# Peptides against a protein of PDB entry 5D63, part 136

Target 1, 292 residues: chain A of PDB entry 5D63
Amino acid sequence: SLRRGIYHIENAGVPSAIDLKDGSSSDGTPIVGWQFTPDTINWHQLWLAEPIPNVADTFTLCNLFSGTYMDLYNGSSEAGTAVNGWQGTAFTTNPHQLWTIKKSSDGTSYKIQNYGSKTFVDLVNGDSSDGAKIAGWTGTWDEGNPHQKWYFNRMSVSSAEAQAAIARNPHIHGTYRGYILDGEYLVLPNATFTQIWKDSGLPGSKWREQIYDCDDFAIAMKAAVGKWGADSWKANGFAIFCGVMLGVNKAGDAAHAYNFTLTKDHADIVFFEPQNGGYLNDIGYDSYMAFY

## One batch from the design tools (peptide; made by RFdiffusion4, then SolubleMPNN)

Design b2_p20_8_s2 (from b2_p20_8, 16 letters changed)
Fold by OpenDDE base, seed 3:
Structure b2_p20_8_s2 (fold): chain B 292 residues (1-292), chain A 20 residues (1-20)
Amino acid sequence: as target 1 above (292 residues)
Amino acid sequence: MDEYNELFRKEYRALKEAIR
């Protein structure tokens, strides 16, 4: 079953993703096929899948950027019915915005069925061009038509997954205590993480004993990421991953505060030094405390 | 955790200044 999370949804047949046109929050904004760049944010192409309690395999899909929801126009079962962004809520009962998402017959891709109409999200004619029509279309769960098959590339991690990644890292002190602040985290590409760091002013910040030292840098970075998240996305119910750690060196005679994020595959953490913007697999300290 | 809190007054040398 599909887990709650943020997904980049890519067609199984052509290199096209489900895109909310211009990221507009207006009701009726077309959802279209659009090209994407791997390992980037793809701003208008991120969708928060929220599972509906007590309704098997059924979700709302909230566009992360606009905060609007995937909506089958008038809930019509007619082939070619527009799929648009529309205002809604995560736990709506409106069948126009409820989507049953299950594995296709190939076992890797998913099909997206409207709960009410029982039609499927379809990249019409498998058109790979930017702005290609996405519509509700008749279909079955078992057919192999790639126009209706979608890869769900997970762009977020749960707090539990983050916790597990930390637990696997060899640079964690035996006295480690972690504090989880949120439930689901968008994991940023390093390039985006670095850009936030640059925009925060930290590259030009001066280290000063006690008054602005390692902990200030680390907390400032986390604050900058938080602000970036708030300013960038209209959807709620998720955070941007950026951790703070306190660590002690091997000799036990020095401490440091630093940041960390997750690797591309979400399986491990990578340390980030907010004083110089460096990413390190070993920052020279073992963490005894983290919050994220 | 508490045992290392005081170590921050003996923190790793200033990276920002060191790389300048």
Scores: peptide ipSAE 0.029, ipTM 0.622, DockQ to the pose 0.074
Fold by OpenDDE base, seed 1:
Structure b2_p20_8_s2 (fold): chain B 292 residues (1-292), chain A 20 residues (1-20)
Amino acid sequence: as target 1 above (292 residues)
Amino acid sequence: MDEYNELFRKEYRALKEAIR
């Protein structure tokens, strides 16, 4: 079954993603097919899937950028019914905004069925052009029509997944204690993470003994990422991944504070030095404390 | 963890200056 999380949703037939046009929060904003760039943020194409309690395989889909929800216009079962962004809530009872999402017959892609109408999200005619119509369309779960099959690429991690990634890293001290601050984390591409670092002013910040040293840099980076998240996305219920670690060197005679994020496959962590913007697999310290 | 708190107060300085 599909896990709660943030997804980039890509058509199984053509290189097109489900896109909220212009990222607009206006009710009735068209959801369309649009090209995407791998390993980038794809701003208008990220969707938070929130599972509905006690309703099997059923979700709301909140556009991360606009904070609005995927909505089948008037809940109509007519083929060609518009799918739009519309105001809503994560646990709505409005069947226009409830989507049953299950594996297709190929076992890798998903189909997205409106809970009420029982029609499926369809990239009309498999059109790969930007702005192509996405609509509700008749179908069945076992059909192989790629117009109605979608790959759900997970762009976030749960706190448990992050915890697991940390636990398997070789640069964690035996006395390590981690503190989890949120439940679901959007994992940024390094390019975006670096840009936030640049925009924070940290590259020009001067190291000063105790008054602005490693811990201040590390906290400032986390704060910058947090602010970036708040300023960039209108959806709630997730955080932007950026951790802070305190570590001790092998000799046990020096400590350091630094950041970390997750690798692209979400299986490992990579350390980030906020004093110089460097990414490292080994920062020279073993973490005895982290919060993220 | 507690044993390393003193390292932050006293012993982290040299490395930080090496980075910057």
Scores: peptide ipSAE 0.049, ipTM 0.700, DockQ to the pose 0.094; fails the geometry check
Fold by OpenDDE base, seed 2:
Structure b2_p20_8_s2 (fold): chain B 292 residues (1-292), chain A 20 residues (1-20)
Amino acid sequence: as target 1 above (292 residues)
Amino acid sequence: MDEYNELFRKEYRALKEAIR
């Protein structure tokens, strides 16, 4: 079954993603096919899938940027019915905004069926052009039509997944205590993470003994990421991943405060030094405390 | 990296004092 999370949803037939046009929050904004750039944010193409309690394999899909929801216009079962962004709530009972998402017959892609109409989200004619129509269309779960098959590229991690990634890292002290602050985290590409760091002013900040040292840098980075998240996205129910760690070196004669994020595959953590913007697999310290 | 080593030592000392 599909897990709660933020997804980039890509057509199985052509290199096109489900895009909310212009990221607009207006009711009736077209959802269209659009090109994307791998390993980037793809701002208007991220969707938070929220599972509906007690309804098997059924979700709302909230556009991360606009905060609006994928909506089948009038819930019509007619082929070619528009799919739009529309105001809603994560746990709505409106069948126009409820989507059953299950694996297709190929076992790798998903199909997206409207709960009420039983039609499927369709990239009309498999058109790979920017702005191509996405509509409800008749179909079956076992049909092989790539116009109705979608890859769900997960762009977020749960707190449990983050915890697991930390736990398997070799640079964790035996006395480690972790504190989880949120439930679901958008994981940023390093380029975006670095840009936030640059924009924070930290590259120009002067290290000063105690008054502005490693802990201040690390906390400032986390604060910058938090603010960036709040300013960038209208959807709720997720955070931006950026951790803070305190660590001690092997000799026990030095300590440090630093940041960390997750690797591209979300399986491991990578350390980030906010004093110089560097990413390291080994920062030279074993973490005894983290919060994220 | 060596330039940061000295800073980390100073930071460690400060941290130790703070947790006393």
Scores: peptide ipSAE 0.021, ipTM 0.598, DockQ to the pose 0.071
Fold by OpenDDE base, seed 5:
Parts: structure tokens; C-alpha cells; sequence
Structure b2_p20_8_s2 (fold): chain B 292 residues (1-292), chain A 20 residues (1-20)
């Protein structure tokens, strides 16, 4: 019951992730094992899992960076068959690019089975080196072989999950109305979010009454994140999380516009002040409107 | 722009006037 989302896919046996080599969009680009850094973007190692309607537990896996799809070469059931990036579409009928993903016998990791060949995505020999071969290999769902077991670390949230995180925050006004702009959101580490803020020019922007005040800062930040997303990723069907809020203080005599993002565990929101780049659990306002 | 987006923009504009 894997949800639609963006995943960092990590081997259960060794600290290696499924990596599209060089992030290349060329057909036949090898998918390999590669080291990763926790709590970073890991550019070539993010995969959008799109569930296929009316086909149980079956997905396409789109590389976020290249916009190409995980593909079992020639759909072969031969052990050692290459797994590559290849052009495709989210709802393809090509069995070379359809993957049944279900929990392994350990109840925490997943196995990735090709829909057509019934072979499994395998980190060959459990090799932890950068560039290690990932291939289709014979196996069973109940087998304990860690070469074929993968942790799916979810890097995104659905609009519903974001809505739920907002709803349980104590700094939401009783008149709050939220507007959801997209369906799935990549949640950035704060370091990346801050870097986008720095690169936007906002740190050097001058506050001016009405002509460039709090709402202009907040909208400029959202625009910067949107542009960053468009410039960074070739895959479609997701957005980068960056919200805008309008809030009123407890006294009811002041209003403010600000940003917000999600915490690392995706359970809560954290407020971001685009005028100074600060993260706050309490920005001093209760939100009556948000869009994200 | 679909109906939902139009509603969003109308509401945002109204709230923007309130914050000004």
C-alpha cells in the first residue's frame, strides 16, 4: 500500500541508494547504487512513484532530476538484466517500466518487482561501492535477501497531509481558509530552503511601506522556490513546498504576511520570515488564510 | 484558469485588501 510520492530508495543491507547515473536523460542510462548524505537533496536519487489505476500495488518510477523512468532492459527475466533510465510516461502500459512494490517479509522494507518479468530490483552482491550494478534478479516476496529489500524514505507530502499538518498547528485562526495549489510537494531541508532565500535577493531587499512590504517578501519567496523547482527538475506532477500565510496578531490590531514549510518529519509546519530568513514555531500571528 | 483558481484569486484579493 505504498502511497504516491517522491522517495529516496535505500538498500536495506548497505548504505546505498538507487541512483540514476549522472542524472542523465539519455535512454539506457544505468541505474546504480550510490552513497548518499542524509537530510540532503541527493539530486539523482529521488523517484516519483505514480500508482497505476486498477493495477494493485503497481507503479511507474520517474527519476525526479532526469524525468526518465526506471526500465528493465528488454523486459528480460534473466538474472543480471540491466535496470536503466528510459523515456516514458507516468501511466504507461509498457511492462518494462511497471513495478509492483510491496512490503517485504520484514514488514519495514519493500521489494520492487517488475510487472512483466516478475524479477526483482537487486543490488548485485550487495555492493556498497558507488556505481554498483542494479539489475533484475530472480527472487520471491518472502525471501530475506537484503540485496532485494529497499527502504522507501518519503521525501514529499500530499496536499491532504500538508492540510492536516496545518490543521493541528495552534497558530491558526478560527476563520482560517486554505487554498491548495498542487497535489504532491517535495519538502526541502531547511538548508536548501534558506539557500533559495539567499539566492533570491530577498536578504538585500528594502522594506518600503505598501510598495514592498510583508506580502511582497512572502510572495517573492514563493516565486523563488517555484522558479528553483522549474529550473532544477525535469519530472512533472509535483511541486516544491513553500506556503504563504496571512495572519493577525492576538490583539487584532496588526496583520502580517509570511511563509511556512514543513518540519523534517512532515508532521508539523514551521513558519519562515522572508524579511530575515528566520524559522519560528510561533511567529506571533494566527493565520486566517494560506495558499501553497 | 479553472473555477477553483478563480475563486482562489478572488478570495486572496479580498484578504490582501484587509492586510493593506
Amino acid sequence: as target 1 above (292 residues)
Amino acid sequence: MDEYNELFRKEYRALKEAIR
Scores: peptide ipSAE 0.023, ipTM 0.560, DockQ to the pose 0.181

Design b2_p20_8_s3 (from b2_p20_8, 11 letters changed)
Fold by OpenDDE base, seed 5:
Structure b2_p20_8_s3 (fold): chain B 292 residues (1-292), chain A 20 residues (1-20)
Amino acid sequence: as target 1 above (292 residues)
Amino acid sequence: MDEMEAAFRAEYRALKAALA
């Protein structure tokens, strides 16, 4: 079954993603097909899938940017019914905003069925143009029509997945203790992570003994990412991944504080030095403590 | 384990490293 998480949802037939037009929070804002750029944030095209308790394979889909929910207009079963953003809640009982999401017949893509109408989210005519209509449309679970097949590319990790990635890293001390602060984390592209770093003022910050040294840089970076998240997204129930580590070198005669994030495939961590903005696979320290 | 962690934490205060 589909896991709770943030997804970039791409059509199986054409290079188009499910996009909330202009990221608008207005009720009735069209959801459309739109081009996307790999390894970018794709602002209006991220959706938080929240599983409904006790309803198998059923979710709400909250647009991360607008904080509104995917909504089948009037819950109509008519082919061509508009799919829009609309105000809602994660655990709504409104069938207009409840979506059964299961694997398609190809075993890789998903189909998105409205819980009430039993129609499917459809990229009308497989139109790859920006602004192409996405609508509810008649279909079946076993149908191979790519207009109704969607890849759910997970853009977030659970705390457990992050913990596992850390545990696999060779630069973790045997005494390591990790402290998990949230449950689900949007993982940023490095370009976005770097931009936050630049905008934070840290590149121009002066190292000063004890009063503003490694731990201050690392915590300032985490704070900057947190604020960026709060300022950028209207949806709730997730955090932006940015960790802080304390580490000791191999000789045991030096300690350092630094940041870390996850690699693109979410399987590993990469270290980030907030004093110079560098990404490193080996920062020269083994972590004995982290919080993220 | 707790003692080792405490030791490393104490060392952190004394042995902070910074990029030159």
Scores: peptide ipSAE 0.032, ipTM 0.642, DockQ to the pose 0.130
Fold by OpenDDE base, seed 4:
Structure b2_p20_8_s3 (fold): chain B 292 residues (1-292), chain A 20 residues (1-20)
Amino acid sequence: as target 1 above (292 residues)
Amino acid sequence: MDEMEAAFRAEYRALKAALA
């Protein structure tokens, strides 16, 4: 079954993603096919899938940017019914906003069926153009029509997945203590992470003994990421991944505070030095403590 | 943030003391 998480949803037939037009939070905003850039944030094309308790394979889909939900207009079963953004809640009972998401017959892509109408999210005519119509359309689970097949590329990690990634890293001290602050984390591309770092003013910050040293830099970076998240996204129920670590060197005579994020495949962590903006696989310290 | 910062600094101070 599909896990709770943030997804970039791409058509199986053409290089088009499910896009909330202009990221608008207005009710009735069209959801359309739109081109995307791999390994970027794709602002209007991220969807939080929230599983509905006790309803098998059924989710709401919240647009991260707008905070609105994928909505089948009037819940109509007519082919060509508009799919729009609309205000809602994560655990709504409104069948217009409930989507059964299961694997297609190919075992890789998913189909997205409206819970009420039983029609499927369809990239009409497989149109790859920007702004192409996405609509509810008749179909069956076993059909191979790529217009109704979607790849769900997961852009987030659970706290458990993050914990596992940390545990796999060789630069974790035996006395390590981790503090998990949230449940689901959007993992940023390094370019975005770096841009947040730049915009924070940290590149121009002066290191000063004790009063503004490694711990201050690391915490300032986390604060900057947190603020960026709050300012950038209207959806709730997720955080932006940015960790803080405290480590000790091999000799045991020096300590350091630094940041870390996850690699693109979410399997590993990479260390980030907020004093210079560098990414390192080995920062020269073994972590005693982290919070993220 | 304040609570987490305080906790972090407490741990950091403890570690520094342990390393001294």
Scores: peptide ipSAE 0.028, ipTM 0.605, DockQ to the pose 0.578
Fold by OpenDDE base, seed 3:
Structure b2_p20_8_s3 (fold): chain B 292 residues (1-292), chain A 20 residues (1-20)
Amino acid sequence: as target 1 above (292 residues)
Amino acid sequence: MDEMEAAFRAEYRALKAALA
């Protein structure tokens, strides 16, 4: 079963992703196939999948950038029916915006079936060009047509997954207490995380004893990431991952405040030093407190 | 463990050091 989360949705046949054209919030904005760049944000190509309670394997798909939802035009079952962005809500009853998402016959990719029409999201003719038509099309769950098969690359983690990643890290103090602030987190590429850091002004900030030292840097970074999230995305129901830790060194005679994020595979954390923008597997401290 | 945790948190400011 597909987990709630943010996904980059990639065609199984060609290197194209499901893209909301220009990231527009206008009703009827075309959803199209578009090229993507690995290990980047791909702004218009991120979708929050929200599972519908008591309806097996069925979701709404909210475009992170626009805050609009994947919508089968007029709910038509006719092959070639446009799939567009349209205003909606996460738990709508509108069958135009309800999508049953299950594994395809290959056991790796998914098919996306409209709940009402029973047609499938189709990259028409497997066209790999930018702006290629995505439409509802007739099909079956067991058909091997790659035009209707999609890889769901998960770009977010749940709070539980983040907690588990922290728990696996060797640089956690025996007295550790963690505080979870949100439920689902978009995990940023390091390049994006670094850019937020640069734009925050922290690279030019001067360390000053107590008045602006390690905890101030760490909190400022967290605030900058939060603000970036609010300013960048119109969808709700998720946060941007950026943690704060307080740690103590092995000798127990020094403490530090720092940030952390998740590795690309979401299995581990990596420490971020907001005073210099460095990423480290070992920051020289064991965390006794975190919030994220 | 709880006592040690409290001690570290209470002494945090005193234990802070500059990165550079």
Scores: peptide ipSAE 0.035, ipTM 0.651, DockQ to the pose 0.127; fails the geometry check
Fold by OpenDDE base, seed 1:
Order: C-alpha cells, then sequence, then structure tokens
Structure b2_p20_8_s3 (fold): chain B 292 residues (1-292), chain A 20 residues (1-20)
C-alpha cells in the first residue's frame, strides 16, 4: 500500500505532473497537468498523502504549497467533472476529498479513485500541454489507460527512514544518541538546500571562538531551513529535513558541530558544513549526537 | 527551536567536557 508521504505525481503516459494552478489557495482552483523538472522542488506539484484510519488504501491529498486539498467538484460521477483545490482537513469525512490509491495493472503506477463517485483522476485525452484538464472520469482498476495511471515519486522520508539512513552510515560514534523531532520530512535537492544556506547570511558570517563557532553555524542553518519551510508552504504535518550533528574525530581530541541531509535516493546521509556550504561523505568526525 | 537549542548546547558542553 501507499505510505504516508509527500509525492510528486506524474502521469504514466506523458511527462506531465498533477499541478495546482498558480498554487492558489482559493476554493475551486483548477488542478491541471503541467510540465516538471526532475530533481527540483516543483512548487505547485507536491502533495501530502495522508492515510485515512480504518479505510483501506484511502487518502487525502494536500497540496504542500496552498494547503488545500484535491477535491472532486460536487463529488459528481460524471465524466469530465473538475478536480480542484479546496479547503479541507487531513482526516476529513468529505468523500469529495477522499481518494483510494492503489497500484494499476502495470504494477508500478497507481490509479487515484474518488472514494464517493468511484471515478478516477484522469489527464483528459492524455494532453501533455501545460494547463491540461484533470478530471474525474469513468474507469476500472484493471484498465491500462495511461490517462488514469500515475507514478508516485516519493519526495519525503519518515523519521524511521531517516533513522535507518543514519544507522547505516559509517561515521557514527558508538555513543551516538539521536533525537527525532518530526514524523515526515521533505528532502530538499542540494541546490535548494544550498540556496537556503546562501540566503541565511551564513556564508558571510564570521567564526568567533565560542560566541559564534561551529554549533552556532549548525543551529543557524537548522533555523534557516525551518523558517524557509514555514515561509514557503501552507500545508502542515511535515517538516523540512535538516539535521544537526555533534561529532568527534578519530583521535578523540577534537569535536565539531555540523549539519546533514539525505542523499537523492534517501538511503544515506550526506554531511553539510555550514561554515563553507560543502557537502561531504566524510566530514572527518563520527557523530555522537544528532537532532533532526 | 529554543528548547532544542538549549538541549543541544547542554549535551554539547557535557560531551565536549568529557573530551577535554
Amino acid sequence: as target 1 above (292 residues)
Amino acid sequence: MDEMEAAFRAEYRALKAALA
């Protein structure tokens, strides 16, 4: 079954993603097909899938940018019914905003069925143009129609997945203690992570003994990412991944504070030095403490 | 954030002292 998480949802037939037009929070904002750029944020095209307790394979889909939810207009079963953004809540009982999401016949893509109408999210005519209509449309789970098949590219990790990535890293001290702050984390592309670092002012910050040294840089980066998240996204229920670590060198005579994020495949961590903006597989320290 | 910063620094100081 589909896990809770943030997804970029891409059509299986054409290079088009499910896009909330202009990222608008207005009720009735069209959800449309739109081009996307791999390995980028794709601002209006990220959706938090929240599983509904005790309703098999059923979710709400919250647009990260607008904080509104995927909504089948009037819950109508008519083919061509508009799919829009609309205000809602993660655990709503409104069937207009409940979506059953299961694997399609090809075993890799998913179909998205409205819980009430039993119609499917359809890229009308498989139109690959920007602004192409996405609508509720009749269909079946077994049909191979690519207009109704979607790849769910997971853009987030659970706290457990992050913990596992850390545990697999060879640069973890035997005394390691980790503190998990949130449940689900949007993992940023390095380019975005770096831009946040640049915008924070840290590149121009001066190292000063104790008063503004490694721990201050690392915490400032964490704070900058947190603020960026709060300022960028209207949805709730997730965080932006940015960790802080304390480490000791192999000789045991030096300690350092630094950041870390996850690799593209989410399987490993990469260290980030907030004093120079560098990404490293080995920062020269073994972590004995982290919070993220 | 403030609470976590405080906890971080407390842990950092304690562990740094152990290495001194």
Scores: peptide ipSAE 0.023, ipTM 0.594, DockQ to the pose 0.614

Design b2_p20_8_s4 (from b2_p20_8, 13 letters changed)
Fold by OpenDDE base, seed 5:
Structure b2_p20_8_s4 (fold): chain B 292 residues (1-292), chain A 20 residues (1-20)
Amino acid sequence: as target 1 above (292 residues)
Amino acid sequence: MDEMFERFRAEYRALVAAIR
């Protein structure tokens, strides 16, 4: 079954993603097909899938940017019915905003069925152009039509997945204690993470003994990422991944505070030095504490 | 959650004191 998370939803037939037009929060804003750039933040094309308790394989889909929800207009079962952004809540009972999401017959892509109408989210005519119509359309679960098949590229990790990635890293001290602050984390591309670092003013900050040293740099980076998240997205129920670690060197005579993020495949962590903006697989310390 | 945060804050303060 599909897990709770943030997804980039890509058509199985053409290089087009599900896009909320202009990221607008207005009720009735069209959801359309649009081109995307791999390994970047596709601002209007990220969707938080929230599973509905006690309803198998059923979700709401919240646009991360606008904070509005995928909505089948009037819940109509007519082919060609508009799919729009509309105000809602994560655990709504409105069948216009409830989507059953299960694997297609190919075992890799998903189909998105409206809970009420039983029609499917369809990239009309498989049109790859920007602004192409996405609509509810008749279909079946076993049909091979690529217009109704979607890849769910997961852009986030759960706290459990982050914990597992940390546990696999060889630079974790035997006395390690981790503290989880949130439940789901958007994982940023390194380029975006670096840009936040640059915009924070940290590149121009001066190390000063105790008054502004390694812990201040690491905490300032986390604060900058948190602020960036709050300022960038209208949806709730997720955080931006940026960890803080305290580590000790192998000799046991020096300690350091630093950041970390996740690799592109979400399987491992990579260390980030907020004093110089460097990414390292080995920062020279073994972590005895982290919070993220 | 509150208990977790309280534990976190207490341990964090103790561990940060070891940083130079």
Scores: peptide ipSAE 0.026, ipTM 0.556, DockQ to the pose 0.210; fails the geometry check
Fold by OpenDDE base, seed 4:
Parts: structure tokens; sequence; C-alpha cells
Structure b2_p20_8_s4 (fold): chain B 292 residues (1-292), chain A 20 residues (1-20)
């Protein structure tokens, strides 16, 4: 079963992703196929999949940028019916915005079926051009038509997954206490994380004894990421991953505050030093506390 | 919730005390 999370949804046949045109929040904004750049933030192409309680394999899909939802126009079962962004809620009962998402016959890609119409999200003619039509189209779960098969590239982690990544890191102190602040986290590429750091002004901030030292830098970075998230995305129900850790060195005579994020595969954490913008596998401290 | 905040504060104080 597909997990709750943020996904980049890519066609199985051509290098095209499901894109909300211009990231517009207007009702009726076309959802189209569009090119994407791997390992980057594809701003208009991220979708929060929210599972519907007690309805098997059924989700709403909220565009992260616009905060609007994938919507089959008028819920029509006619082939070629437009799929658009439309205002909605995560747990709507509107069948125009309910999508049953299950594995395709190939066992890797998914098909996206409208709950009401039973038609499938289709990249019309497999067109790889930017702005290509995405529509509801007749189909079956077992057919191999790549126009209706989609890879769901997970761009987020749950709090549990983040917790697990921390737990397996060797630089965790025996007295460690973790505090989870959110439920689902968009994981940023390091380049984006670094850019937020740069834009925060932290690179120009001066270390000053106690008045602006390691804890201030670490908290300022987290605040900057939080603000970036709030300013960048209109969807709710997720956070941007940026942790704060407090650690003690092996000698036990020094403590430090620093940040951390997740690796590309989301399996491990990497430490981030907000005083210099460095990424480290070993920051020289064992964490006794984290919040994220 | 209150317990969580108190634990957080305690750990933060420990950090400040240990910084050298």
Amino acid sequence: as target 1 above (292 residues)
Amino acid sequence: MDEMFERFRAEYRALVAAIR
C-alpha cells in the first residue's frame, strides 16, 4: 500500500511528471505532463498523498505548492476528461478528488484511478512535451499501458522514519532524548538546504561567546527552514526536515549545538554545521538531545 | 506535553553548562 507522504509522480513511459501548471491555486488549473530535474525541488510537481480512513488504497492528492487538490472535472467517466487543480480538503468526500492508487501489473509503478468514475489518470498519447494533457481515461488495473502507469518517488519521510534514521546513527549518546515536532517531513536536497542557510544571513553572522554561539546558530537555521517552508508551500500537514541536536564530545568536556538532515536515500542522517555550512558524517559530538 | 518541555529545558541547560 502507498504510504502517506509527498511524492514526485513520474510517468512510467516517458520522462514526464505530473505538474500543476504554473503552480496556480485557481480552480480548474490544468494538471499537465512536464519535464523535471532529478534530485531537485520540482516546485509544481510535488503531491501530498493523504490516505482516506476506512477506504482502502484511496487518497487525496494535494499539490504542495498551490495547496489545491487533483480533481477530475465533473467526475466524468468520459475518456479525455480534464484533470485539474481544485480547492479541497485532505479528507473530502468529493469523489472528484478521491483517487485509488495501487500497484500496476509491473509491480513497480502505480495506477491512479478516480474513485467515482473508475477512470485512470492518463498522460494522453504518452506525450512527453511540456504541457501535455493529463486526463481521465478508461482502463483496467492489469493492462500495461504506460500512459496510465506512474512511479511514485517519495520525497518525504514520516516522523517514524526520521526517528529510525537517527537511531541507527553511531553518533548518538546513551542518554539521547528525541522530540518529534511533526508527522511528515519534506526532505530537501543539500543544495536547497544550503541555499536556505545562505539566504538566512547565517554565513555572515559572527560567533559571540554565549550571546550568539552554537545554539543560536542551530536554532536560527531551523527557524530559517521553517520560514522557508511556510513561504514556499501552500499545502498543510507536513514540515520541512531540519533537525537540531545537542551533543557532547567523547571527552565529555565540550558540548555543541548543530543541525542535521537526511541523506538522499532517507536512510541516514547527516550533520550540518550552521556556523560554516558544512555537511559531516561525524561532527565530533554524540547527540544527547534532538528535536525535529 | 509539560514533561516534554521540562526535559527539553533541562537538556538545553546542560548544553549551556557544558560549552567550553
Scores: peptide ipSAE 0.027, ipTM 0.584, DockQ to the pose 0.338
Fold by OpenDDE base, seed 1:
Structure b2_p20_8_s4 (fold): chain B 292 residues (1-292), chain A 20 residues (1-20)
Amino acid sequence: as target 1 above (292 residues)
Amino acid sequence: MDEMFERFRAEYRALVAAIR
């Protein structure tokens, strides 16, 4: 079963992703195939999949950038029916915006079926060009047509997954207490994380005893990431991952406040020093407290 | 990098107290 999360949805046949054209929040904005760049934020191509309670394998798909939802125009079962962005809610009952998502016959990709029409999201003719039509099309779950098969590349982690990543890290103090602030987190590429750091003004900030020291840097970074999230995305129901840690050195006579994020595979954490923008596998401290 | 962290040694007790 597909987990709640933010996904980059890529065609199984060609290097094309499901894209909300221009990231527009206008009702009826075309959803199209578009090229993407791996390991980057593909701004108009991120979708929050929200599972519908008590409806097996069924989701809404909210475009992260626009805050609008994937919508089959008029819920029509006709092949070639437009798939568009449209205003909606995460737990809508509108069948135009409900999508049953299950594994395809290959066991790796997914098919996306409209709940009402029973047609499938189709990259028409497998067209790899930017702006290629995505439409509802007739199909079956067992059909191997790559036009209707999609890889769901997960771009987020649950709080539980983040917690597990922290638990696996060797630089955690025996007195560690973690505090989870949100439920689902978009994990940023380091390049984006660093850019937020640069834009925050922290690179030019001066360490000053007590009045602006390590905790101020670490909290300022988290605040900057939070603000970036709020300013960048119109969808709700997720956060941007940026943790704050308090750690103690091995000797037990020094403490530090720092940030952390997740590795690319989401399996581990990496420490971030907000005073210099460095990423470290070992920051020289064992964390006794974190919030994220 | 280690030298950067040395300035925080004196802040340990205060930092720990801040979260308690």
Scores: peptide ipSAE 0.028, ipTM 0.611, DockQ to the pose 0.072; fails the geometry check
Fold by OpenDDE base, seed 2:
Structure b2_p20_8_s4 (fold): chain B 292 residues (1-292), chain A 20 residues (1-20)
Amino acid sequence: as target 1 above (292 residues)
Amino acid sequence: MDEMFERFRAEYRALVAAIR
């Protein structure tokens, strides 16, 4: 079963992703195929999949940038019916915005079926060009047509997954206490994380005893990431991953505050020093507290 | 969430006093 989360949705046949054209929040904005750049923020191509309670394998798909939802126009079962962005809610009863998402016959890709019409999201003619039409089209769950098969690349982690990644790290103190602040987290590429750090003014900030020391740097970084998230995305129900840790050194005579994020595969954490912008596998401290 | 955050605030203040 597909988990709740933020996905980059890529066609199984050609290097094209499901894109909300221009990231527009207007009702009826076309959803189209568009090229993408791996390991970057593809701004108009991120979708929050929210599972519908008590309806098996059925979701709404909210565009992260626009805050609008994937919508089959008039819920029509006719082949070639437009798929657009449209205002909605995460737990709507509108069948135009309800999508049954299950694995295809190949066991790796997914098919996206409209709950009402029973037609499938189709990259028309498998066109790899930017702006190619995406439409509802007749199909079956078992056919091999790549126009209707999609890879769901997970771009977020749940709080439980983040907690598990922390627990696997060897630099955690025996007295560790973790505090989870949100439920789902978009994980940023390091390049984006670093850019937020640069834009925050922290690279030019001066360390000063107590008045602006390690905790101030670490909290300022988290605040900068939070603000970046609020300013960048219109969808709700998720956060941007940026943790704060407090750690003690091996000798037990010094403590430090620092940040951390997740590795590309989301399986581990990497430490971030907000005083110099460095990423480290070992920051020289064992964490006794974190919040994220 | 509210309970967790209240505990966080209390423990964070105590732990921050020990850091440099």
Scores: peptide ipSAE 0.028, ipTM 0.562, DockQ to the pose 0.213; fails the geometry check

